# Peptides against a protein of PDB entry 4Z5W, part 109

Target 1, 305 residues: chain A of PDB entry 4Z5W
Amino acid sequence: IPDVFLELNKLWYFSAQSNLFNGEMPRSLSNSRSISLLSLRNNTLSGQIYLNCSAMTNLTSLDLASNSFSGSIPSNLPNCLRLKTINFAKIKFIAQIPESFKNFQSLTSLSFSNSSIQNISSALEILQHCQNLKTLVLTLNFQKEELPSVPSLQFKNLKVLIIASCQLRGTVPQWLSNSPSLQLLDLSWNQLSGTIPPWLGSLNSLFYLDLSNNTFIGEIPHSLTSLQSLVSKENAVEEPSPDFPFFKKKNTNAGGLQYNQPSSFPPMIDLSYNSLNGSIWPEFGDLRQLHVLNLKNNNLSGNIP

## One batch from the design tools (peptide; made by RFdiffusion4, then SolubleMPNN)

Design b2_p18_5_s3 (from b2_p18_5, 7 letters changed)
Fold by OpenDDE base, seed 2:
Structure b2_p18_5_s3 (fold): chain B 305 residues (1-305), chain A 18 residues (1-18)
Amino acid sequence: as target 1 above (305 residues)
Amino acid sequence: SNSSPTNLIGDPNAPPRP
């Protein structure tokens, strides 16, 4: 990418995703006063990620995902006072979340999916201070760590939490009950154990629940049959989605289905591939908005309602 | 076959939804 962005003093949106760009990000781009939206996703860009936040006063969205960037996570990003969305998926950092992210009040959406992030305890302790954080994607990190259950953790405005495929140990954490606006929870493909907590059914906005491929035991909590978002069609005004899409792979070898908004996910309860027992509650029939109920590969018994 | 992880990967290399 040429180093000519100083001349482009009116450039508001720059999208160069899914090209063959290599080398470092141009220094003039890292100093752009005009750019609000920057996407360089799916290239072969390299070097250290650096942004001059004192210059980049209009930056609201940053997508650098699927590049060959190296080094540390930029600790100065909280100084980008308008920066809302960050997609750093598939950048191999081999790092912890910077402590400076405690001050990241503009942050609304963050993805580190498959970015070799370490120390989930520190990551969640830091990110809970991001008062505007609504979307958090941490899939394919924290390999074999323990999911913190500390009740003091608070993500008050969290709507989307995805921490799949981490081989995480522990239980469904009680601190998620402090997230009453939670719409989408994916904790699939971990080593989570214990029972599925009944308080999950009190999350009135929860329309997508994936707890599949864990080691959960006991009965399906009856409270899941009363999930308000699945009983009644929410006339929820679509809040601003993240500027980055979500991807759900149906098969290991299949291309992921792209979802541009969290609302575009099919309403789902997936509890498959656990050790759950007891009956399928007839009251699952009350979930008139439910598109997918997946209970396969459990120890369930009784009648199918 | 284990259901493939719903890798809700913001997989930037996934083709756009048709």
Scores: peptide ipSAE 0.038, ipTM 0.731, DockQ to the pose 0.105
Fold by OpenDDE base, seed 1:
Structure b2_p18_5_s3 (fold): chain B 305 residues (1-305), chain A 18 residues (1-18)
Amino acid sequence: as target 1 above (305 residues)
Amino acid sequence: SNSSPTNLIGDPNAPPRP
């Protein structure tokens, strides 16, 4: 990418995603006062990520995902006082989240999906201080770590939490009950154990639950049959989606389906590939908005209602 | 277009579920 962004003093939106750009980010781009939305996703950009937050006063959205950046996570990003959305998916950091992110009050949406992030305990302890954080994607990090169950953790405004494919140990953490606005929870493809907690059914906005491919035991909590967002249509809160897409693979050989909004996901309960026992509750029939109920590969018994 | 999924829900390396 050429170093010409000093001349582009009115450039508000720069999208150069899905090209063949290589090399470092131009210094003029990292110092742009005009840019609000920057997307360089899916290129071969390299070097260390550096943004001059004192210059980039209009930056609201940053998508650098799927690039060959190296080095540390930029600890100065909280100084970008308008920065709301960060997509750092598929950047090989091999790092912890910086302590400075405790001060990241503008942050609403963060993805580190498949970014070799380490220390989930520190990450969650830091990110709980982000008072405006609504979307958190941490898939394919923290390999074989323990999901912290510390009751003091609080994500009061969290709507989307995705921590899939981490081989995480532990249980469904009680601190998630402090997130009453949670709409989408994916903890799939971990080594989570214990029972599925009944308080999950108290999350009245929860329309998408994936706990599949874990080691959960016991019965399906009856409270899941009373998830209000799945009983009635009225709870579809159209909230501002993150400025980055979500991808779900239906089949290994198919390209991932792109979802531009979390609300575009079909309402789902996936508890498949666990060690759950007992019956399927007939009251799952009350979930009139449910599109997908996946209970396969468990130890369930009795009649299918 | 080989747009590699950036924000994955589920396992991108999950074996084909039969």
Scores: peptide ipSAE 0.033, ipTM 0.664, DockQ to the pose 0.556
Fold by OpenDDE base, seed 5:
Structure b2_p18_5_s3 (fold): chain B 305 residues (1-305), chain A 18 residues (1-18)
Amino acid sequence: as target 1 above (305 residues)
Amino acid sequence: SNSSPTNLIGDPNAPPRP
């Protein structure tokens, strides 16, 4: 990428994703006063990620996903006072979340999907201080760690939590009950155990639940038949979506379906591939907004209602 | 077919890294 961004003093949006750019980010780009949205996703950019936050006063969105960046996660990003959205998916950091992210009050959406992030306990302890955090994607990190169940953890404004395919141990953590605005929860493809907690049915905004491919036991909580978002069409307040898309594959070898907004996901309960027992509650018939109910590959018995 | 995890990769169209 040429070092010409100093002359481009009116450039608000720079979108250069899915090209063949290599080398480092040019110094003039890292010092741009005008850029609000920066997307360099899916290139071969390398070196250390560096942004001059004192210069980049208009930066609101940063997408550097699927690049060959190395080194540390930039600890100075919280100094970018307007920075809301960060996509660092598929950057191999081999790092922990910086302690400085406790001060990241502008942060609303963060993805580190498949970024070799370590220490989930530290990550959650840090990120809980981000009071405006609504979307958190941590898929394919923290391999074989334990999902912390510390009741003091609090994500008040969390709407989307995705921590899939980490081989995480533990149970569904009680601290999620402190997130009453949660709309989408994906904890699939872990080693989570115990029972599915009844308090999940109290999350009135929860329209998408994926607990598939775990080791859950016991009955399906009857409270899931009363999920308010699945009973009635509430006027989903059109909240600003994160500037990065979500991807769901049906098959590992298939192209991912792109979902531009969390609201574009089909209303779903997926409890498949567990060790759940008991009956299917007939009150699942009350979930008139439900598009997908997946209960396959469990130990369920009785009649299908 | 098992549903794969959500948002496994930053870009599904990204060429395989060698």
Scores: peptide ipSAE 0.029, ipTM 0.702, DockQ to the pose 0.112
Fold by OpenDDE base, seed 3:
Structure b2_p18_5_s3 (fold): chain B 305 residues (1-305), chain A 18 residues (1-18)
Amino acid sequence: as target 1 above (305 residues)
Amino acid sequence: SNSSPTNLIGDPNAPPRP
């Protein structure tokens, strides 16, 4: 990428995703006063991520995902006072979340999917201080760690939580009951155990629940038949989505399906590949908005309603 | 069909990395 962004003093949006750009980010780009939206996703860019937040006063969205960047997560990003959306998916950091992210009040959406992030306890303890955080994607990190159940953790404004494929141990954490605006929860492909907690059915905005491929036991909570977002259409508030897309792969050999917004996900309960027992509740028939009910590969018994 | 977890796959419009 040429070092010409100093001359581009009115450049508000720069998207150069899905190209063959290599080398480092040009210094004039890291110092741009005009840029609000920056996407360099899916290139071969390398070196350390450096942004001069004192110069980049208009930066609102940063997408650097699927590059060859290295080193630590930039601890100065909270100084970018308008920065709302960060996509750092598929960047191999081998790092913890910086303590400075406690002060990241502009942050609304964060993805570290497959970024070799370590220490989930520290990450959640830090990120709970981000009062505007609505979307958090941490898939393919924290390998074999324990999902913290500390009741003091509070994500009051959280709408989308995705922590899949981490081999996480522990239970469904009680602190999620403090997130009444939660719409999408994916904890699939972990080693989570215990029972599915009944308070999940009290999350009135929850329309997408993936607990598949874990070690959950006991009965399906009857309260899941009363998920208000799946009973009636009235609660489908289209809220501001993150500037980064979501991806769900249906099959190991298929391309990922892209979802531009969380609302584009089909209303779903996936409890497949667990050790759940008891009956299928006939009251799942009350979930008139439900598109996918997946209960396969469990120990369920009785009649199919 | 193993439902793969969300955000496993980066941009599907990625040119194949050489």
Scores: peptide ipSAE 0.034, ipTM 0.733, DockQ to the pose 0.098

Design b2_p18_5_s4 (from b2_p18_5, 8 letters changed)
Fold by OpenDDE base, seed 4:
Structure b2_p18_5_s4 (fold): chain B 305 residues (1-305), chain A 18 residues (1-18)
Amino acid sequence: as target 1 above (305 residues)
Amino acid sequence: SNSAPTNLIGDPNAPPRP
């Protein structure tokens, strides 16, 4: 990428994703006063990520995902006072979340999916201070760590939480009950145990629940049959989607399906591949908005209602 | 087939966002 962005004083949106760009991010780009949206996703860019936040006063969205960047997570990003969306998926940091992210008040959407992030306890303790954080994706990190259940953790404005495929131990954390605006929860492909907590059914905005491929035991909470977002359409608060896409693999060998927004996910309850027992509640028939109910590969018994 | 629900943001093999 040429180092000419100082001359481009009207450049508001730069999207150069899915190209063959290599080398470092140009210094003039890291100092651009005009750029609001920057996407360099899916290239071969390398070196340290550096942004001059004092210069980049218009930066609102940053997508650097799927590049060969190295080194630390830029601790100065909270100084980018308008920066809302960050996609750092598939950047091999081998790092913890910087402590400076406690001050990241502009942050609304963050992805570190498959970025070799370590210490989930520290990450959640830091990120809970991001008062505007609505979307958090931490999939494929924290390998074999314990999902913290610290009751003091509070994500008041959280709408999307995805922490899949981490081999996390522990239980469904009680602190998630402090996120009443939660719309999408994915804790799939972990080693989570215990029972599925009944308070999940009190999350009136929760339309997508994936707890599949864990070690959950006991009955399906009857309260899941009363999820208001799945009973009626009235509670679908469409919020501004993150600028980064979501991807869901249908099969291990298939390419990921791209979802441009969380609302593009089908209304779903996936509890498959657990050790759940008891019956399927007939009241699942009340979930008129539900598109996918996946209960396969459990120990369920009785009649199918 | 175990559908690995990998909500992978930034899959390089995914088509560009339209």
Scores: peptide ipSAE 0.031, ipTM 0.714, DockQ to the pose 0.092
Fold by OpenDDE base, seed 3:
Structure b2_p18_5_s4 (fold): chain B 305 residues (1-305), chain A 18 residues (1-18)
Amino acid sequence: as target 1 above (305 residues)
Amino acid sequence: SNSAPTNLIGDPNAPPRP
């Protein structure tokens, strides 16, 4: 990418996704006063990520995902006072979340999917201080760590939480009950154990629940038949989505389905590939908005309603 | 069919990296 962004003093939006750009990010781009949205996703850019937050006063969205960047997570990003959305997926940092992210009050959406992030306890302890955080994606990190259950953890404004494919141990954390606005929860492809907690059915905005491919035991909580977002359409407020898309793979070899917004996900309960027992509740028939009920590969018994 | 996890963020329109 040429170092000409100083001359582009009115450039508000720069999108150069899915090209063959290599080398480092241009210094003039890292110092642009005009740019609000920067996307360089899916290139071969390298070096350390550096942004001059004192110069980049209009920066609101940053997408650097699927590049060859290296080094630490930039600890100065909280100084970008308007920065709301960050996509750092598929950047191999091999790092912890910086302590400076406690001060990241502008942050609304964060993805580190497949970024070799370490220490989930520290990450959640830091990110709970981000009062505006609505979307958090941490898939393919924290390998074989324990999902912290500390009741003091609080994500009051959290709407989307995705922590899949981490081989995480532990139980469904009670601190999620402090997130009454939660719409989408994906904890699939972990080593989570215990029972599915009944308080999940009290999350009135929860329309997408994926607990598949874990080691959950006991009965399906009857309270899941009372999920208000799946009973009636009245609560489907299209809220501001992150500027980065979501991807769901159906098969390891297939291209991921792209979802531009969390609302584009089909209303779903996936409890498949666990050790759940007992009956399928007939009251799942009350979930008139439910598109997918996946209970396969469990120890369920009785009649199918 | 193993429903692979959500947010394996990879631009499906990514040209294959050489």
Scores: peptide ipSAE 0.030, ipTM 0.719, DockQ to the pose 0.102
Fold by OpenDDE base, seed 5:
Formats: C-alpha cells, sequence, structure tokens
Structure b2_p18_5_s4 (fold): chain B 305 residues (1-305), chain A 18 residues (1-18)
C-alpha cells in the first residue's frame, strides 16, 4: 500500500479488503486525520499493528481481520476516542487483551475470533469496564480454559456474546444474568457442564440461544418457554449493528453463511448434543416467534407435545 | 447435520494461510 494518505485529507472510507496487499501498514495511513472507516480485511499485511490515535481522531471502525500481523495487541487503541468497532478476527496474536482496554469507553463491538487470545479470566475482567460494549466475539480462543463464573463480572449493555469452540470448562456463568439486554448467546462446542440455569428464561431480549455440543445435564428449564422475545414481536429497536459480519457454519469444513446483522439470525433455541433428560414442555408452543427448536441428541423422553 | 458454531473466523473466502 503506498504512503500517500497524508495528501488524501478528505478520505473518509478506505476499503481495500480481499486483495493481495503485503508488508506493513503505511505510516501516512496510521496518521490519517480524515479516515473514519478503515478495512484492510483479508490481505497479507504483516508487522506490528500501530495506529497514531492522536492523529486518527475520526477513526470509528477498524477491520484488520485475516491478515498476517504479529506481535502484541496495540495497547494505545483506547486513545482513539471515537473508535467503536474492531475486527481482529483470524490474526494470530498469541497474547492477552491489554489492561489499557479497561479505558476503552468508545468500544461497542469487538471480535477476536480465532486470534490465539489467551486468559479468558483476564479478558473478561478487562472488557467488563467497556461500558458501551454491545457485541463481543471470542470464538476459537482460550483453548481448554475455564469459563469464569465470578459473580462480580458485569456486562450491562451486552447484546451479543459469542464464545464458541473454545473447549471451555465450567458452567453457564451467573454473571450473564447481569446482562438483561442480551439478545444472542452462543456458547456452543465447549465442555460446559451442570444444568442449564433457569435465569436464562428471564433474559427478555434473548431470541437466539445456542448451547449445543456441551455436556449439560438435567431437565430443560421451563423458564425457556417464557422468553418474551420469542412469545411476542416486541419492536426491537434496531440498534446499529457492528460493521463486521457474523458467520454461521453448517459444518466445520463448509463456508459460513454470512449474517450482516444479529437480527438476521433466525430466532432459535439449540440445546442439541447434550445429556438433557425429562420431557419437552408443551409450553414451547407459546414461543410463536421461534423458528428453530433443536433438541436432538439428548436423553429426552415422554410424548412430543 | 451438527451445526458448527457461530464464528467470525475472518473472511470465509480468504485463501487458506499457507
Amino acid sequence: as target 1 above (305 residues)
Amino acid sequence: SNSAPTNLIGDPNAPPRP
């Protein structure tokens, strides 16, 4: 990429994704005063990620996903006072989230999916201080760690939480009950155990629940039949979606289906591939907005209502 | 078919990293 961005004093959006760009990010780009949206996703860019946040005063969205960047996560990103969306998916950091992210008050959407992030406890302890954080994607990290259940963890404004395919141990964490605005929860493909907690049914905005491919036991909580978002069409205030898409794979080796917004996901309860027992509650018939109920590969019994 | 997780694994059309 040429070092000419100082001359481009009116450049608001730079989109150069899915090219063959290599080398480091140009210094003039890292100092651009005009750029609001920067996407360099799916290139072969390398070196350390560096942004001069004192210069980049208009930066609101950063997509560097699927590049060959190395080194640490840039600790100065919280100084980019307008930066809301970060996509660092598929960048091999082999790092922890920096402590400076406690001060990242502009942050609304963060993805580190498949970025070799370590220490989930530290990550969640840091990110809980991001008061405007609504979307958090941490899939394919923290391999075989324990999902912390510390009751003091608080994500007040969290709407989308995806921590799939981490082989995480532990239980469904009680601190999620402190996230009353949660709309989408995916904890699938872990080693989570215990019972599914009844308080999940109190999350009135929860329309998408994936707990599939875990080791959950006991009955399906009856409270899931009272999920208000699945009973009635509430006018979900369309909050601004993250500038990065979501991907749902049908198979591990298949291309993902792209969803540009969390609201584009079908209303779903997936509890498949667990060790759940008891009956299917007939009150699942009250969930008039539910598109997908997947209970396959459990120990359920009785009549199908 | 077992639904694979909801992932943001980067661009799904990204060439496999060598």
Scores: peptide ipSAE 0.028, ipTM 0.698, DockQ to the pose 0.109
Fold by OpenDDE base, seed 2:
Structure b2_p18_5_s4 (fold): chain B 305 residues (1-305), chain A 18 residues (1-18)
Amino acid sequence: as target 1 above (305 residues)
Amino acid sequence: SNSAPTNLIGDPNAPPRP
């Protein structure tokens, strides 16, 4: 990418995603006063990520995902006072989240999916201070760590939480009950154990629940039949989605399906591939908005309602 | 087949789109 962005003093949106760009980010780009939206996703860009936040006063969205960047997570990003969305998926950092992210009040959406992030306890302790954080994706990190269950953790405005394929140990954390606006929860493909907590059914906005491929035991909480978002069509005003798409694979070998917003996910309860027992509650029939109920590969018994 | 792996931002196995 040429170092000409100083001349582009009116450039508000720069998208160069899904090209063959290599080398480092141009220094003039990292100092752009005009750029609000920057996407360089899916290239072969390399070097250290550096942004001059004192210059980049209009930066609201940053997508650098699927590049060959190296080094540390830029600790100065909280100084980008308008920066809302960050996609750092598939950047191999081999790092912890910087302590400076405690001050990241502009942050609304963050992805570190498959970015070799370490120390989930520190990550969640830091990110809970991001009062505007609505979307958090931490998939394919924290390998074999323990999901912290500390009740003091608080993500009040969290709508989307995806922490899957981490081989995480522990239980469904009680601190998630402090997220009453949670719409999408994916904790699939971990080593989570214990029972599925009944308080999950009190999350009135929860329309997508994936707890599949864990080691959960006991009965399905009856309270899941009362998930308000799945009983009645919420006239939920679509909140601003993150500027980055979500992807769900259908199979290990399939390409990911792209979802441009969380609302594009089919209403789903997936509890498959656990050790759940007891009956399927007939009251699952009350979930008129539910598109997918996946209970396969459990120890369930009785009649199918 | 095990249920499909997780919601990813960016298909971790998608090559850089050429």
Scores: peptide ipSAE 0.034, ipTM 0.717, DockQ to the pose 0.102

Design b2_p18_6_s1 (from b2_p18_6, 10 letters changed)
Fold by OpenDDE base, seed 3:
Structure b2_p18_6_s1 (fold): chain B 305 residues (1-305), chain A 18 residues (1-18)
Amino acid sequence: as target 1 above (305 residues)
Amino acid sequence: SPVFELSGSFVDGGGDLK
């Protein structure tokens, strides 16, 4: 990419996704005062990520995913006072979340999917201070760590939480009960154990629940038959979605189905590939908005309603 | 219509298909 952005003093949007750009990000781009949305996703850009937040006063969205960047996560990003959306998926940092992210009050959407992030306890302890955080994607990180269950963790405004394919140990964390606005939860492809907690059915906005491919035991909580978002068409006001898309993937390297917004996901309960027992509740028939109920590969018994 | 068996899939946010 040529170093010409200093002359482009009115450039508000720069998207160069899915090209063949290589080398480092131009210094003039890292110092642009005009750019609000920057996307360089799916290129071969390299080097360390550096942004001059003191210059980039209009930056609201940053997408650098699927590049060959290296080094540490830029600790100065919280100084970009208007920065709301960050997509760092598939950047191999091999790092922890910086402590400076405690001060990241502008942050609304964050993805570190498949970015070799370490220490989930520290990551969640830091990110809980981001009071405006609505979307958090941490898929394919924290390999074989324990999902913290510390009740003091609080994500009050969280709507989308995705921590899939981490081989995480532990239980469904009680601190999620402090997220009453949660709409989408994916904890699939982990090593989570224990019972599915009944309080999940009290999350009235929860329309997408994936707990598949874990080691959950016991009965399906009857409270899941009372998920209000699945009983009635509440007009899900299309709240501002992240500027980055979501993908439903069968594996890390497979092409996935693209979803541009969380609201585009089909209403779903997936509890497949666990060790759940007991009956299928007939009251699942009350979930008139439910598109997918997947209970396969469990120890369920009785009649299919 | 291909019944996309959604079974055995996880969500990745922000990743690319490549």
Scores: peptide ipSAE 0.386, ipTM 0.788, DockQ to the pose 0.333
Fold by OpenDDE base, seed 5:
Structure b2_p18_6_s1 (fold): chain B 305 residues (1-305), chain A 18 residues (1-18)
Amino acid sequence: as target 1 above (305 residues)
Amino acid sequence: SPVFELSGSFVDGGGDLK
């Protein structure tokens, strides 16, 4: 990429994704005063990620996913006072989230999917201070770590939480009950155990729940039959979606179905591939907005209502 | 409506299809 961005003083959006760009990000780009949206996703860019946040005062969205960047996560990103969306998926950092992210008040959407992020406890302890954080994707990290259940963790404005395919141990964390605006939860493909907690049914905005491929036991909580978002069409306030897409994947390497917005996901409860027992509640018939109910590969018994 | 059985899948975000 040529070092000419100083001359482009009116450049608002730079999109150069899915090309063959290599080398480092140009210094003039890292100092651009005009750029609001920067996407360099799916290239072969390398070196350390560096942005001069004192210069980049208009930066609102950063997509550097699927590049060959190395080194540390840039600790100065919280100084980019308008930066809302960060996509760092598939960048192999082999790092922890920096402590400076406690101050990242502008942050609304973050993906570190498949970025070799370590220490989930530290990550969640840091990110809970991001008061405007609505979307958090941490899929394919933290391999075989324990999902912290510290009740003091608070993600008050969280709407989308995806921590799939981490082989995480532990239980469904009680601190999620402090996220009353949660709409989409995916904790699938982990080693989570215990019972599915009844308080999940109190998350009135929850329309998509994936707990599949875990080791959950006991009965399906009856409270799931009363999820308000699945009973009635609430006027979903169209909140601005993240500037990065979501993908439903069958495996780590497969092409997935693309979803441009969380609201494009079908209303779903997936509890498949667990060790759940008891009956299917007839009151699942009250969930008039539900599109997918997947209960297969459990120990359920009785009549199908 | 056809229930698309999305069994054995997880959500990823921000990555490419590749």
Scores: peptide ipSAE 0.373, ipTM 0.796, DockQ to the pose 0.330
Fold by OpenDDE base, seed 2:
Parts: C-alpha cells; structure tokens; sequence
Structure b2_p18_6_s1 (fold): chain B 305 residues (1-305), chain A 18 residues (1-18)
C-alpha cells in the first residue's frame, strides 16, 4: 500500500480488504486525521501495528484481521478516543491484553479470535472496565486455561460473548448473571463442567445459547423454557452491530456461514455433546421463536415432547 | 416448533471465511 494518505485529507473510509497487499501499513495512514473506518482485513500485511491516536482523532473502526502482523498489541489504542470497533482476529500476537485497555471507554466491539491471546483471567479483569463493551470475541485463545468464575467480574452492557474452542476448564461463570442484556453466548468446544445454571433462563434477551461440546452434567434447567426472547418476539431495536462479521465454523480451518450481525443468528439452544441427564421439558414448546434446539449426544431420557 | 440440528460448530467473529 503506497504511503500517500497525507494527501488524502478528506478520506473517511478506506477498505482494502481481501486483496494481496503485503509489507507494512503506511505511516501516513497511521497518522490520518480524517479516516473514520479503516479495513485492511485479509491481506498479507506485516510488521508491528502502530496507530498515532493523537493524530487519528476520527478513527471509529479498525479492521486488521487475517494479516501477518507481529509484535505487541498496541497499548496506546485507548488514546484513540472515538475508536469503537477493533478486529484483530487471526493476528498471532502471543500476548496478554494490555493493562491500558482498562481505560478504553470508547470500545464497543472487540475481536481477538484466534490471535494467540494468553491469560483469560487478566483479559476479563481488564475488559470489564470497558463500560461500553457490547461485543467480545475471544474464540480460539487461552488454550486449556481456567475460565474465571469470580462474581465481581462485571460486563453490564455485554450483548455478545463468544469464547469458543479454548479448551477452557471451569464452570459457567456466575459473573455472566451481571450481563442482563446478553443476547448471544457461545462457550462451546471447551472443557467446562458442572451443571448448567438456572439463572441463564433469567437473561431475557438471550436468544442464542451454545454450550455444546463441553462436560456439563445434571438436568437441563427448566428456566431455559422461560427465556423471554424465545417465548415472544422482542421488538428490540437493532443496536449498531460490530463492523466485523461473525462466522459459524465447523472447525478452525473450515469456512463458515457468515452472519453480518448478531441478530442474523437463528434463535438457538445448543446443549449437544455433554453429559446432561433427565427429561426434555415439554415447556420447550413455549419457545415459539426458537429455531434450533440441539440436545443430541447427551444422557437424556424419557419422552420427546 | 424448534428444529433439531446437528452440532459441531462454534462462532467465530472478525475473521474471514478462510
């Protein structure tokens, strides 16, 4: 990419995604005063990520995913006072989230999917201070770590939480009960254990729940038959979605189905591939908005209602 | 009524299809 962005003093949106660009990000681009939306996703860009946040006063969205960037996560990003969306998926940092992200009040959507992020406890302790954080994707990180269950963790405005395929140990964390606006939860493909907590059914906006491929035991909480978003059609005003898409993938290397916004996901409860027992509650029939109910590969018994 | 589907997927976000 040529280093000509100083001349583009009116550039608001720059998308160069899914090309064959290599080398480093142009320094003039890292100093652009005009740019609001920057997407360089799915290229072969390299070097260290650097943004001059004091210059980039209009930057609202940053998509650098699926590039060959190296080095540290830029600790100065919280100084980009308008930066809302960050997509750093598939950038191999081999790092922890910077402590400076405690001050990232503009942050609304963050993806570090498959970015070799370490220390989930520190990550969540830091990110809970991001009061405007609505979407958090941490899939394919934290391999074999323990999902912290500390009740003091608080993500008040969290709507989308995806921490899939991490081989995480632990239980469904109680601190998620402090996220009453949660709409989409994916904790699938972990090593989570214990029972599925009944308080999940109190998350009135939760329309997508994936707890599949874990080691959960006990009965399905009856409270899941009372998930309000699945009983009645919420006239929820679609909030601004992240500027990055979501993908439902079969594995780490497979293509997936693309979803441009969380609301595009089919209403779902997936509890498959666990060790759940007891009956399928007939009251699942009350979930008139539910598209997918997946209970396969459990120890369930009784009649199918 | 709910549809019973096959498991074996997870959600990723921000990446690409490939």
Amino acid sequence: as target 1 above (305 residues)
Amino acid sequence: SPVFELSGSFVDGGGDLK
Scores: peptide ipSAE 0.378, ipTM 0.798, DockQ to the pose 0.350
Fold by OpenDDE base, seed 4:
Structure b2_p18_6_s1 (fold): chain B 305 residues (1-305), chain A 18 residues (1-18)
Amino acid sequence: as target 1 above (305 residues)
Amino acid sequence: SPVFELSGSFVDGGGDLK
């Protein structure tokens, strides 16, 4: 990428996704005063990620995913006072979330999917201070760590939480009950244990629940049959979706289905591949908005309603 | 149309298809 962005003083949106760009990100681009949306996803860019936040005063969205960047997560990103969306998926950082992210008040959407992020406890302790955080994707990180259940954790404005395929231990954390606006929860492909907590059914906006491929035991909470978002079409005010796409993948190496926004996901309850027992509640028939109910590969018994 | 079996999948937000 040529180092000519200082001359492009009216450039608002730069998208160069899915090309063959290599080398470092141009210094003039890292100092652009005009750019609001920057996407360089799916290239072969390398070096350190550096942004001059004092210069990049219009930067609102940053997508650097699927590049060969190295080094630390840039700790100065909270100084980019308008930066809302960050996609750092598939960048091999081998790092913890910077402590400076406690001050990242502009942050609304963050993905570190498959970015070799370590220390989930520290990550969640830091990110809970991001008061505007609505979308958090941490899939394919924290391998074999324990999902913290610290009751003090609070994500008040969280709408989308995805922490799939981490081999995480622990239980469904009680602190998620403090996220009443949660719409999409994916904790699939972990080693989570215990029972599925009944308070999940109190999350009135929850339309997508994936707890599949865990070690959950006990009965399916009857409260899941009363998930309000699945009973009635609430006019959920579509909040602005994150500027990065989501992918539903069958495995880590497979091509996934692309979803451009969380609302494009089908309303779903997936509890498959657990050790759940008891009956299927007939009241699942009340979930008139539900598109997918997946209960396969459990120890369920009785009659199918 | 290939019925994408949603079962046994996880969400990778921000990732690529490749």
Scores: peptide ipSAE 0.362, ipTM 0.782, DockQ to the pose 0.323

